# Designs tried in a protein design run: peptides against a protein of PDB entry 3H8D. Part 92

Target 1, 122 residues: chain A of PDB entry 3H8D
Amino acid sequence: DMKRQQRFFRIPFIRPADQYKDPQNKKKGWWYAHFDGPWIARQMELHPDKPPILLVAGKDDMEMCELNLEETGLTRKRGAEILPRQFEEIWERCGGIQYLQSAIESRQARPTYATAMLQNLL

## One batch from the design tools (peptide; made by RFdiffusion4, then SolubleMPNN)

Design b2_p17_2_s3 (from b2_p17_2, 7 letters changed)
Fold by OpenDDE base, seed 2:
Structure b2_p17_2_s3 (fold): chain B 122 residues (1-122), chain C 122 residues (1-122), chain A 17 residues (1-17)
Amino acid sequence: as target 1 above (122 residues)
Amino acid sequence: as target 1 above (122 residues)
Amino acid sequence: SAHHEELLRLAEELEKE
């Protein structure tokens, strides 16, 4: 297989319930995505009032972005793309390594760049 | 059980891929929701370049809005709420009656106002 | 969640109308 480009993105969000409140009452969250070529490999959500959400391809497909990278428009959104380490730092802090490892061990994870890298680490 | 209020909403969307194109190249879709009290009963999506999507509670929970009505903020969005018939007219045209009927017959549908009304019709 | 993000996107588009 040809090497796939790994790209990472982050966008802020405001809870739907807060959307029409005054700016000071809008609690901001962060949505993160790792694309392994055209398809998402990992997704992560930081919320202001609940635990982080971690999602991995194969296991969590129904909860993850179903669009390919081009379809998302993220590549055309100024400021959305982040460095790999900017994603990984948060991923690690949120227990992403263990989450993905468990998904692999339970045979729920789809093979991705992320699963391959984890297997090299462990 | 106490009577639940039936409320209907419609909001437009532009495809993510079109979001950063010139206005004339943005193809508009429509997102519809029927709430039976606080929870969604039916969801419907009109797309400019693919068939309509129909979703019913119970069967399609993983693809439908997971927020309760208050959490969506739709009640606070001016112009989002529509009349029941404005939803039903599109629902019927898109084959919603048959779709919901099939979901009931396959025991996939959760009981809602929509399922009850369909059972009265047939 | 994916649905949450979709709803936010839809709402954003509505604000542009």
Scores: peptide ipSAE 0.033, ipTM 0.485, DockQ to the pose 0.067
Fold by OpenDDE base, seed 3:
Structure b2_p17_2_s3 (fold): chain B 122 residues (1-122), chain C 122 residues (1-122), chain A 17 residues (1-17)
Amino acid sequence: as target 1 above (122 residues)
Amino acid sequence: as target 1 above (122 residues)
Amino acid sequence: SAHHEELLRLAEELEKE
């Protein structure tokens, strides 16, 4: 249902190797999530020293956030919510379009707002 | 090489849904790791409300800690290191013996101290 | 990879200490 609210979030994480370093020496990664209504549709992780991780609902459920939006508390975390474009720019740069397309073509993707948008674009 | 030091660690985690609750209302999970020398051999996660996760090297590398022991900083984290039996008791209770055995039989497991011990036992 | 969310949570907890 395309009537559902699309919400996007980003939170930082720090590598275990850096946990005891001075703040200026801690390299931060970023965790991103796209929620299509209460359910996650896409997840993405940017690391300071390894390849990005892209995940889409249906295909990668076992690896993605298992909590619904309300359960995550992200809506109550100050500064966590981001604009759609702030997610999409990173998603596109990481090859997310191709990743999601492949998931659709292989019948691995669960239908979401993201799959619908891609199918309209292509 | 069985001459390598076997070290075990445990650290807590809290569910996102509980992050804003009072301390007494936060349910903690537990992350466990077995390092065979500098490399992880087994990983285990206990959750307050979902099944345990068992992981073994070779089979589950993509899901396990990717850092060597030194990189994790666990050796410098006070209270993180635990006794072998503190790990093994939980491992056994979670069906770890059967899990590792299956990984060996399917040729998915990387040889570790853990695989060697199991092969000696059976 | 699987369980990155858990690792993320663990990392956050470690940072708080």
Scores: peptide ipSAE 0.038, ipTM 0.502, DockQ to the pose 0.061; fails the geometry check
Fold by OpenDDE base, seed 5:
Structure b2_p17_2_s3 (fold): chain B 122 residues (1-122), chain C 122 residues (1-122), chain A 17 residues (1-17)
Amino acid sequence: as target 1 above (122 residues)
Amino acid sequence: as target 1 above (122 residues)
Amino acid sequence: SAHHEELLRLAEELEKE
C-alpha cells in the first residue's frame, strides 16, 4: 500500500575496461532498481555483451544494492527515477516474472511488494 | 494489484483567452490524471488564476475525463506520463487526501485503487 | 468533454514544437 512507496530507478554504467576509452568505444550498460520503501526489492542489469542479470531480495541479497534508498542518493539524481512500467517492461522481457516466481516457490524470496503483486497476478 | 496498472499523466493547457496571445502572455495550467487500469480514478487541474480543482471517480464523473486510457492517446504522447509521486505530491498539496476521504465517507467515491490505498493508510 | 478535447489538442500541439 501507500505506506511504502514503490520507486524505480535506472542509471547507466560503463564497463571497467571501457572507462578510459574514447566515448565511441564505451559500451553502455544499465542498472535498474526497484525500491519497496527504503529497501531494494529487485535489481536488474542490462549489459552490452552478456545476458541480463536479475536479482530479487532474499535470494540475491549479497549481489544487490546494500544501501537503503536514501543512502543511494538516487532520489536526488536527475533522470534516475523511472516509471514503474519502464522497469516492469524490461523485467518482463528478461524473464523476471519467472525468476521471481521461482524464488518464491523455493522460499528464497523475501516478501516484498513485488512478491505480493506477483502472487496476486497468479 | 498489478492486474490494473496505475498510470499518471500531466499535460499543460492554455486558457482560451490566452490562446492567441504572444507566448509570453500565455499563462499555463496543468491537467493531471490518474488512471486505474483503463479508467480514470482521479483528475486534477492547476490553474494560473484560480484554486486547483480536484475530482474523484464516482463523485465527479460528469466533470472528469470520459475517455478510457487508450482513447486519450496519453500513453502515446511524449512527456505526458509522469511518475506516481509527481501526481501524488501535487494531489497532497491540493488537499486531495481529504477530498478523497470525504468522498469515501459520503459514499460518493467509486472504489478505485486510490480509495483502497487511502483506506490502507488511514 | 469539450474541455478535455481541447486539453488533448493542446498537448499534441506542444509536442510538435
Scores: peptide ipSAE 0.020, ipTM 0.537, DockQ to the pose 0.060
Fold by OpenDDE base, seed 1:
Structure b2_p17_2_s3 (fold): chain B 122 residues (1-122), chain C 122 residues (1-122), chain A 17 residues (1-17)
Amino acid sequence: as target 1 above (122 residues)
Amino acid sequence: as target 1 above (122 residues)
Amino acid sequence: SAHHEELLRLAEELEKE
């Protein structure tokens, strides 16, 4: 059902190579997720020194968060949840619309709220 | 179109009678709004010393914010925008579901995202 | 899982900020 609750999250991450470095050398990335109900629909990663990573359900399942929303504990983490537009602005800037569109056209994307919204937009 | 952007806002207000009182005597209320695209769909007011006020488009137009979203400037006010659930939790606690349902049944509610969601839920 | 623990760790760091 495409009428599930849509929730968005963002958390910072430090690159593995920087984990044990001094704070000034820990370049921060950002992990974004869109959950369509309990299940992830889109994931996005902003890295300090490489291109953004965009991931969509169906196509990129093996590279995305495998936990359902409840399992992540994200809803219980202060400051993790963000507004839809806070996700979408970055998603759009990173070429997410084109990425998801391509995944739909190639029949790789699993139907989600995101795919439905995109199809309605076009 | 029920697929418009849904945005929610909350701002504090001080009762008119308390406007010129000392801070300790300014009991704070909260003004909530749900905008379905540019137009308000629901409004809610929490008062420090009287029951909550619930308002829905169509039924309560004359008592609701008459400005479109852009005119309010709310989107430009830091901290004003809230997550959907932050609105809905209060809405539900205040009997909003029943209120909107009644407005629909009485044919007073204007169709909005809120009415559509409620009708899908029931 | 390792991924679960990582997410929890990262989220915890956010709470500290």
Scores: peptide ipSAE 0.029, ipTM 0.520, DockQ to the pose 0.055

Design b2_p17_2_s4 (from b2_p17_2, 8 letters changed)
Fold by OpenDDE base, seed 3:
Structure b2_p17_2_s4 (fold): chain B 122 residues (1-122), chain C 122 residues (1-122), chain A 17 residues (1-17)
Amino acid sequence: as target 1 above (122 residues)
Amino acid sequence: as target 1 above (122 residues)
Amino acid sequence: SHHHQEILELAEELEKE
């Protein structure tokens, strides 16, 4: 329920094709996660050269992080945790509200803190 | 070249859909990686309920680990590193030789230790 | 990518064993 701690994380990734390039030529992407308690509720990926990827629990389980929060080690990774607004700002900019809304309407989304907040806002 | 250290790793994963189940009902998959020096050459995923996934560098870069070996932390993860044969046995059983061969013939594979070994064997 | 994160996560899990 709403008593679960909401935690947000961001980590960089380098495209495989850029691995062999000089550091200055490596274009960084960003992986974002929202955990509703121990379980992921939303995932987002920013890429330097392709559209953002938005994923929500229930609908996109097979494409999302399969580990619980503790298993990720993100809580122990310095600089990985971000503020809620740092996630939400990007989520909103990428059309995340509409994406999640559509998943709810199509009955594909699993109930999470994110679905609850959206339904309260609408 | 062939002087690069070949290192192999295996780690378990739980399907997202099974995250909320009791431990006995969580079906484990297995993620395998072959690193040719710092860079991944082959990746393999065993699933309890779907076909294995085979991936080779050059062809499948967008579906493979984008981190170099050092960035993965696998070398520091106890129990993650496996013997070459532990990887190759599964790779062969899953049709990896034919998969890599086809990638070479179609000019999709990047040259790696794996491509060199296969070409020497054929 | 998801796979990237999975590797990081799995690495952390094994360290706990």
Scores: peptide ipSAE 0.045, ipTM 0.546, DockQ to the pose 0.080; fails the geometry check
Fold by OpenDDE base, seed 4:
Structure b2_p17_2_s4 (fold): chain B 122 residues (1-122), chain C 122 residues (1-122), chain A 17 residues (1-17)
Amino acid sequence: as target 1 above (122 residues)
Amino acid sequence: as target 1 above (122 residues)
Amino acid sequence: SHHHQEILELAEELEKE
């Protein structure tokens, strides 16, 4: 069902190791999510001091948000929702296209809006 | 190395779906962790409206805390650390002994202080 | 895990209340 609403979210987080440091020593990370209808299709995490983490449905289910969109409360969190391009720009910069393609080719990826779009692009 | 320090922690959380509700409508869950030295050995989650979640090292690594104890900041969080019995009482009530035993018998459990204690008990 | 991170974050928010 490609008619499902595509929604994108971003929230900041502080590393646990920095949680009790002074504000100047708290480095922000960023958590991104793409929901294809009620279920997460892609997730991405930007960290200040390590490589980005890319995750796709089917392959990385155990490391991704297990809550459906409504259960996350993200739609009710002011400033959390972002535009599709705001997600995709970062996704592309982090090598997300190659990551998702590899997941499809290895038969690990669950069919999502993201997998369909990639197949149309390549 | 059974000489590793065993440390136990508990922190409350509010369900994401309740995050933006009035205080009276925020139901607390509880997250528990047992660290065998720097690494988590057992994890457990109590929820107000669903069954408890039990997790053991080796079997459930992808669903457990991936940070070592120092990285979690838990040792620096006031009121987070609990006594061994405070963890074990809940663990036992939730069927943790049977869960861990099954993980050992299926060869999924990583050797930990918890696995050793169970083998001494049974 | 993502779940763990969310729990820690939610716990921190709870302490602020």
Scores: peptide ipSAE 0.026, ipTM 0.516, DockQ to the pose 0.070; fails the geometry check
Fold by OpenDDE base, seed 1:
Order: structure tokens, then sequence, then C-alpha cells
Structure b2_p17_2_s4 (fold): chain B 122 residues (1-122), chain C 122 residues (1-122), chain A 17 residues (1-17)
């Protein structure tokens, strides 16, 4: 429902292969998540050396976070929560609008706040 | 409409009477705003020595920010934008739910994202 | 997911640096 709180998060990660390298040689990636209330709606991963990964609820459940929002501990992690636009700007740059639209049209997407907003925009 | 971007802002202020006092004697106040797209929906002011001020669109237009979001320059002011929950937590503590509800019931409130969310909650 | 847990673990390690 539209009254559910929309919350967005971002955390950095370093690849396992770079963990023991000098700081200058540790390439950063970024993990993003959108929660529609307690349930994940979208996930995104930026990598330093490969294409972005886009994931949407219903279609990509097996690859997405399996924990509800409280179980992740993200709400208690300093600096993890970001503004909606900070997520959407990256989502748009990565082709997220087209990705979600295709998932809706193919009947793979679970209805979420994200699907509703996109359908209201089109 | 529900597809409009909801953005929240907070800026500190020092009372004119305290402007030339020692830093330890400058009591801080806080100015808050909720923008429903380009238009203000709610405003709130925390004072160090008087009750909070709550304002809602339609009812309190004369006391609220008269500028649209772009005109305020808030989107370009570092650290001004805050998360929705950062606004709502203070709004709730100040009695904002009851204030907005009363404005709706008295037909003083202009329809906004805030009025819609409250009506969906009740 | 396994991938998710790995990312969370890596993020926690970064906070310790």
Amino acid sequence: as target 1 above (122 residues)
Amino acid sequence: as target 1 above (122 residues)
Amino acid sequence: SHHHQEILELAEELEKE
C-alpha cells in the first residue's frame, strides 16, 4: 500500500580478491536496496569492473536479500540509509526503469510501491 | 499526485537576540519543511524557549514559505535535505498528526501528499 | 542469499578499517 514507508539503503563492499591488497588497490563496489515497508522491492549492485546488477521483487527473489528490513540491521547501521533520489538517480542511470517495466509486462514483477509508481508515470 | 517526489529539509537558526552572544549562549532553533513536488505541504519550527510551530498548506499559507522548492535553494544547500522519517519523527512528537487531521476536518487543509497519507492511515 | 550475506560481511569489515 502507498502508506507503507519507503526506505533506501547503500553500503560499500570490497571484492574478496582485493581484501588483502594495499588500500590504493582495493576497488569499491556498492550495494543498494529499496524497502517497501518491511519487504524489499528493488536491489542494485555497482561493481568496479563489471556491469551493474538490477533486481526486482517477484522476478529476482532468489538473488535478492532474503531478510526483511529489521533482520538486515540496516536501520541501525550508521550511514547506510540514503534519500530516495540517491537511489533513483543510480537506478535510472543503470536502466532500472526499463528493467522494471519489462518485468511488469512479462508478469514477473511482484506488485510493490516501485511498480505502482512506474505504472502511474506511464 | 502520489507520483510527485516528496522531499524534506531542515536548517538551523539562531535567534536575532543571540546573534552576537558567545557561542555557548547561542540557543539553536530548527526550521523544517516538507515539499510535495515543487509545493510546500508542511512546515515546522522548533524553538529553544517556546512551543513548536506547526503549519499545513491551505490553512497556514500566510505563515509558510511562499517560495517553491527551486526558489528556496534548499536543494543546493549542503546538509539541508533530510530523510522522511527525520521529519515525521519530530512532526509526530509535536502533535502534527492531530494538527493536520483537525485542519482536514475543518476543511482548511489543501489536499497534499500529507493529507492523502493521513486519510489512508485513518 | 549467499551473495547478500557476503556483501554484508564485507561491509562490516570496511567499518573496522
Scores: peptide ipSAE 0.029, ipTM 0.532, DockQ to the pose 0.056; fails the geometry check
Fold by OpenDDE base, seed 5:
Structure b2_p17_2_s4 (fold): chain B 122 residues (1-122), chain C 122 residues (1-122), chain A 17 residues (1-17)
Amino acid sequence: as target 1 above (122 residues)
Amino acid sequence: as target 1 above (122 residues)
Amino acid sequence: SHHHQEILELAEELEKE
């Protein structure tokens, strides 16, 4: 449904092991989310110590945000919302297109705005 | 074409009459643009001294930005790009939905992402 | 449009202040 608003968010996180370290020793990760209306369609996690994690609705539901957009409070968090391209640039760089494509082809992806856009490109 | 990237921009402007006044006397206006791919789909202008100006592709081509997105340099201008909702919130507040709807009904609007989204809502 | 170019120029000037 093209009526659903597409909204993207990014928030930093610090590894649990670094929580009590000096600021200079707290390595920052990044949590990204794409919400297709109230529900998450894609999630991405950047880490300072390991490869990015990519997650897509349907395939990775158990590893993704279980809260709807309102429940997350992201819309009320200053600096959390990002431009679509800010998400997509990182998504593409991390191989997200191929990841989502594979999820579609394997019938694991739940149809979302993301799947629709990808299928329009291909 | 849903493949086209939707990008939104806002830049301030000062009225020519205020250009040489003291900073406190320079009343700020705002120029908004929605680009559907390389071409502008909607334009909006907020003024401190008159009602907002709303413009839609097809109907208002002669009054709208004639440059394609790349030619504008907006993508390279710090702080120019805004979230879709930052545009839409103002657009709606200024009666943009009705303006675009009227342009569609009068067969003046060029089909764009904006017209498609509106027609999906109605 | 002429108006558009003027807006862009004014915006640039504002950022320099």
Scores: peptide ipSAE 0.021, ipTM 0.539, DockQ to the pose 0.057; fails the geometry check

Design b2_p17_3_s1 (from b2_p17_3 with H1M E2D V7L L11I)
Fold by OpenDDE base, seed 2:
Structure b2_p17_3_s1 (fold): chain B 122 residues (1-122), chain C 122 residues (1-122), chain A 17 residues (1-17)
Amino acid sequence: as target 1 above (122 residues)
Amino acid sequence: as target 1 above (122 residues)
Amino acid sequence: MDEILELAEEIEEEQEA
């Protein structure tokens, strides 16, 4: 149902290789998630030294967060939740529209709020 | 530090393709995680209709849970936490020892409690 | 993985019941 609550989150992450390094040697990335109700619809990762990763439900399930919203601590993590536009602005800049469109056209994307919105836009 | 708390979790999952199916058409899998302190060390997924997936830190980071333990709701999810042996028994049966050993030998595995224990065993 | 999300939903539904 399209009436599901759309929620967006962002958390910083440190690369596995840097986990045990001194803070000055830890390069920070950003993990973004869009949840369409309890289920993730889009994921995006901004890295300090490699291209952003864009992931969409259906196509990239194996690489995306496997926990539903309640199973994540995201709603209880201070400062993790962000405004929709804070996600969308980065998504757009990273080519997310084209990425999701391609996933829809190839029949790889699972229908979500994100796919529906894109179909309304195009 | 090897004094980090080792914690193990298991949650059921339904395949993305089955998410919106009637309950009788949803095939249940099981997701397992080993956290070495705040960081995941091993992940394992049991599927109803495909081989188990084994993942180890360092080698399979892109496919593993990207959240640290506190960022997951796992510690707050009733029944999610399991005993160490409940994880290890399945891990062993799935060939996890050989998988992790190979990852160590190929220098792909990040050092964890799991790698240290394996090195003590072999 | 979305598969895990589905199981999580089932668990949530069971826990809410």
Scores: peptide ipSAE 0.070, ipTM 0.703, DockQ to the pose 0.061; fails the geometry check
Fold by OpenDDE base, seed 4:
Structure b2_p17_3_s1 (fold): chain B 122 residues (1-122), chain C 122 residues (1-122), chain A 17 residues (1-17)
Amino acid sequence: as target 1 above (122 residues)
Amino acid sequence: as target 1 above (122 residues)
Amino acid sequence: MDEILELAEEIEEEQEA
């Protein structure tokens, strides 16, 4: 149902190599998620030292968050939830539109709110 | 610090293709995680229709849960936490010892409680 | 894995029941 609630989240992460370093030496990345209802539709990862990673449901399932929204506890994590535009702006900057479009065209993308919105945009 | 608390979790998951099916037609898989303190050390996925997936920190970071333990909310999810042996028994059956050993030998594994225990076992 | 998402839903449903 495309009437599902769209919820967006962002959390910082520390590189594995930096986990045990002094705080000042821990470079933070950012993990972003778009949930279309209980299910993740898009994931995006900003890294301090490598290109961003874009992931879309259907195509990149094995690399994406496997927990449903409730399981993640993100709804209970203070400061994790972000506005749609806060996600979309970064998504667009990272080439997310083209990435998702290609996934749709290749029939790899699972239908989501994100795929529907993209189809409306084009 | 190897004195970190070791915590283990298991949750069911439904295949993407089955998400919108009637409950009776949803075949459940099982997601397992071992957290060495706040950080995931091992992940394991049991599927109803394909071989199990084994993942170890350092080697498989990109395919593993990116959330730290607190972010997952697993500690607050009733019935999610399992005993160490409940994880280890499945891990062993899936060939996890050999998998982790190979990751250590190839210098792909990040040091964790799991790597330390394996080194003690051998 | 997307399959994990489905299991999570089932767990949630079971917890809500």
Scores: peptide ipSAE 0.074, ipTM 0.705, DockQ to the pose 0.060; fails the geometry check
Fold by OpenDDE base, seed 5:
Parts: C-alpha cells; structure tokens; sequence
Structure b2_p17_3_s1 (fold): chain B 122 residues (1-122), chain C 122 residues (1-122), chain A 17 residues (1-17)
C-alpha cells in the first residue's frame, strides 16, 4: 500500500562480544531500519570489522527486527529518525539495490514499498 | 551481573505472510522476551501452525531482538510486561531448559542471568 | 540482531553522560 508512511531510523549499537569490555574496546556499529507503515521493510547494519549486513523483508525475516514500529519506541527516541535519503545513500553504497533485486528475482522478497520503488526504477 | 534487573515481556504478533490478509486470516502468535538488564537474554515465539521458536543470547543473536530494552518501548507498552514465572512457565514447557543447557555445553551461549540460574539449578 | 542492542546501549550511555 503506497499510502503507508515510510519512516527511517538509525541507532548505534555495540556488538555483543564487546558489551562487557571497557569503553575503549567497544567498537560501535550502526543499525538502520526502513519501516513501510508499521512493518520493517529493510534493515542494514554497519560494522567496524566486518562487511555491512543487508536484510530485506520476506527473505531475511528471521534476522530482522520482529517488533512493529510502535513497539520499538524508535518514534519516541530522539535522534533516531532519519531522512529517507540518509538511509538510501548508505543502502545504495552497500549494494542494497542489487541485494533487493536479487531477492525479488529469486522470489524471496516480500512486496514492500522498497520493492515497488525498485521496480519503478528499473 | 546479578545486580541487573530481570524483566520479561510478551506481545502478540502477526506473521509477515499474514500482514496483508483480512483480519480473519491473520493468525496471531506470541512473542516473549527476557531482558537481563538492557540486553535480551532469551526470546521465544509461539506460532499457530509451527513449533515454538526458542532463542538464547550468544547462540541465536542474529535471530533475536537487536534493540535494547529502552529502545523497544516495551517498558512503556501497557500490558507488555509480564511476571518472570509467566515467561518461565512457557519457556519450560517448550523445552527451554534443555535448549539453553545444550547451548552452554556447546559453548554457544553468552553468559546471562539465565545461564547463571540454570547452572545453579543443575 | 544482538549487535544492534549494543549500539543502542552505547547511545543510552552517551545520553546519560
């Protein structure tokens, strides 16, 4: 449904392996989410020491945020919400277009606003 | 750290595959989480048409809630927080003790309050 | 998903500081 609001969020994260380390030994990553209405459509993780993780609805549901947008509290977290382009720029740099395209072609992607936009682009 | 507050939550969920179906065709599941301080220690999902999913920190990090407790907004969601026993009863029924024990023995489990309690029990 | 939890914790620690 193209009437659903598209909202984007970014928060920092510390890796589980570093949670109990001294602050100087805690390497920050960045968590990104695209919500198509109440449901997550895309998730992306930037890590200090490994490749970015790209996740798309349908294909990667098990690895993605399982809470709906309201349940996450992200809308109430100051500084968490970002502009669409702030998400898309990183998504594109990480190969997100190709990743989502492949998921569509393999019939693994659930239809979302993201899949629709990609189909309009191509 | 045994000084960390143990908090438990339960929320209903609709499966991604059913998100766009009519309400009568949306089968509800139940999502459970145990937070050991700010971090999730255990996650459990009850489904209408498949076996329960059990997840423990360290072993199943990729599949578990990636937001810290405050980020989830669960503490602010009316009716989401449950008593420890309300979680543990379902956890035990689903074979959670054995699941966590196996994760400890295989050195896959991250130490949590849950692992400590299990070690005290055995 | 757990890695995101750690970043969230860092953000909270920075906000409390």
Amino acid sequence: as target 1 above (122 residues)
Amino acid sequence: as target 1 above (122 residues)
Amino acid sequence: MDEILELAEEIEEEQEA
Scores: peptide ipSAE 0.044, ipTM 0.695, DockQ to the pose 0.058; fails the geometry check
Fold by OpenDDE base, seed 1:
Structure b2_p17_3_s1 (fold): chain B 122 residues (1-122), chain C 122 residues (1-122), chain A 17 residues (1-17)
Amino acid sequence: as target 1 above (122 residues)
Amino acid sequence: as target 1 above (122 residues)
Amino acid sequence: MDEILELAEEIEEEQEA
């Protein structure tokens, strides 16, 4: 349903190995989530030292956040919410379009706002 | 190889939904890991409001910590390391023996210290 | 990386700050 609110979030994470390093040596990763209404549609993880992780609903449900949006508390976390473009720009750079397309073609993707938008684009 | 050092760790987690609650209302979950040498052999997650999650190497690799022990920084985290019995007691209570046994029987489990011990027990 | 581990790391970082 394209009427569902699309909300995007980003939170930093620091690898356990970097927790005890000087702040300047703590490499931040970034966790991104796209919620299509109450449920996650896409998840993305940017790491400082390995390739990004891309996850899409349906295909990667076991590796994605299992909490609904309200359960995550992300809406209450100051600075966590980002603009759609802030998510999409990184998603595109990380090959998210190709990843989601492949998931759709393999019939692994659950229909979401993201799949609908991609199907309109392609 | 039974000569590899077996190390066990536990760290608390608080659900995102509880992050902004009063400390007394923050229900702690517990993340447990068994490392057989540098690599994780078993992972366990105790949740305050859902069944425990049990994960074993080979079967559940995608859901388990992908970092080697040194990369986790757990050895440097004060209070994270626990005694073997502190892990095993919870593992047993959560049905870990049956879970690992099933993973071995289905040929999904990667050989680890844990699988070897179970095979000696059964 | 495990989501729970990531959340734990985040929580600890917030507590240290």
Scores: peptide ipSAE 0.023, ipTM 0.563, DockQ to the pose 0.094; fails the geometry check

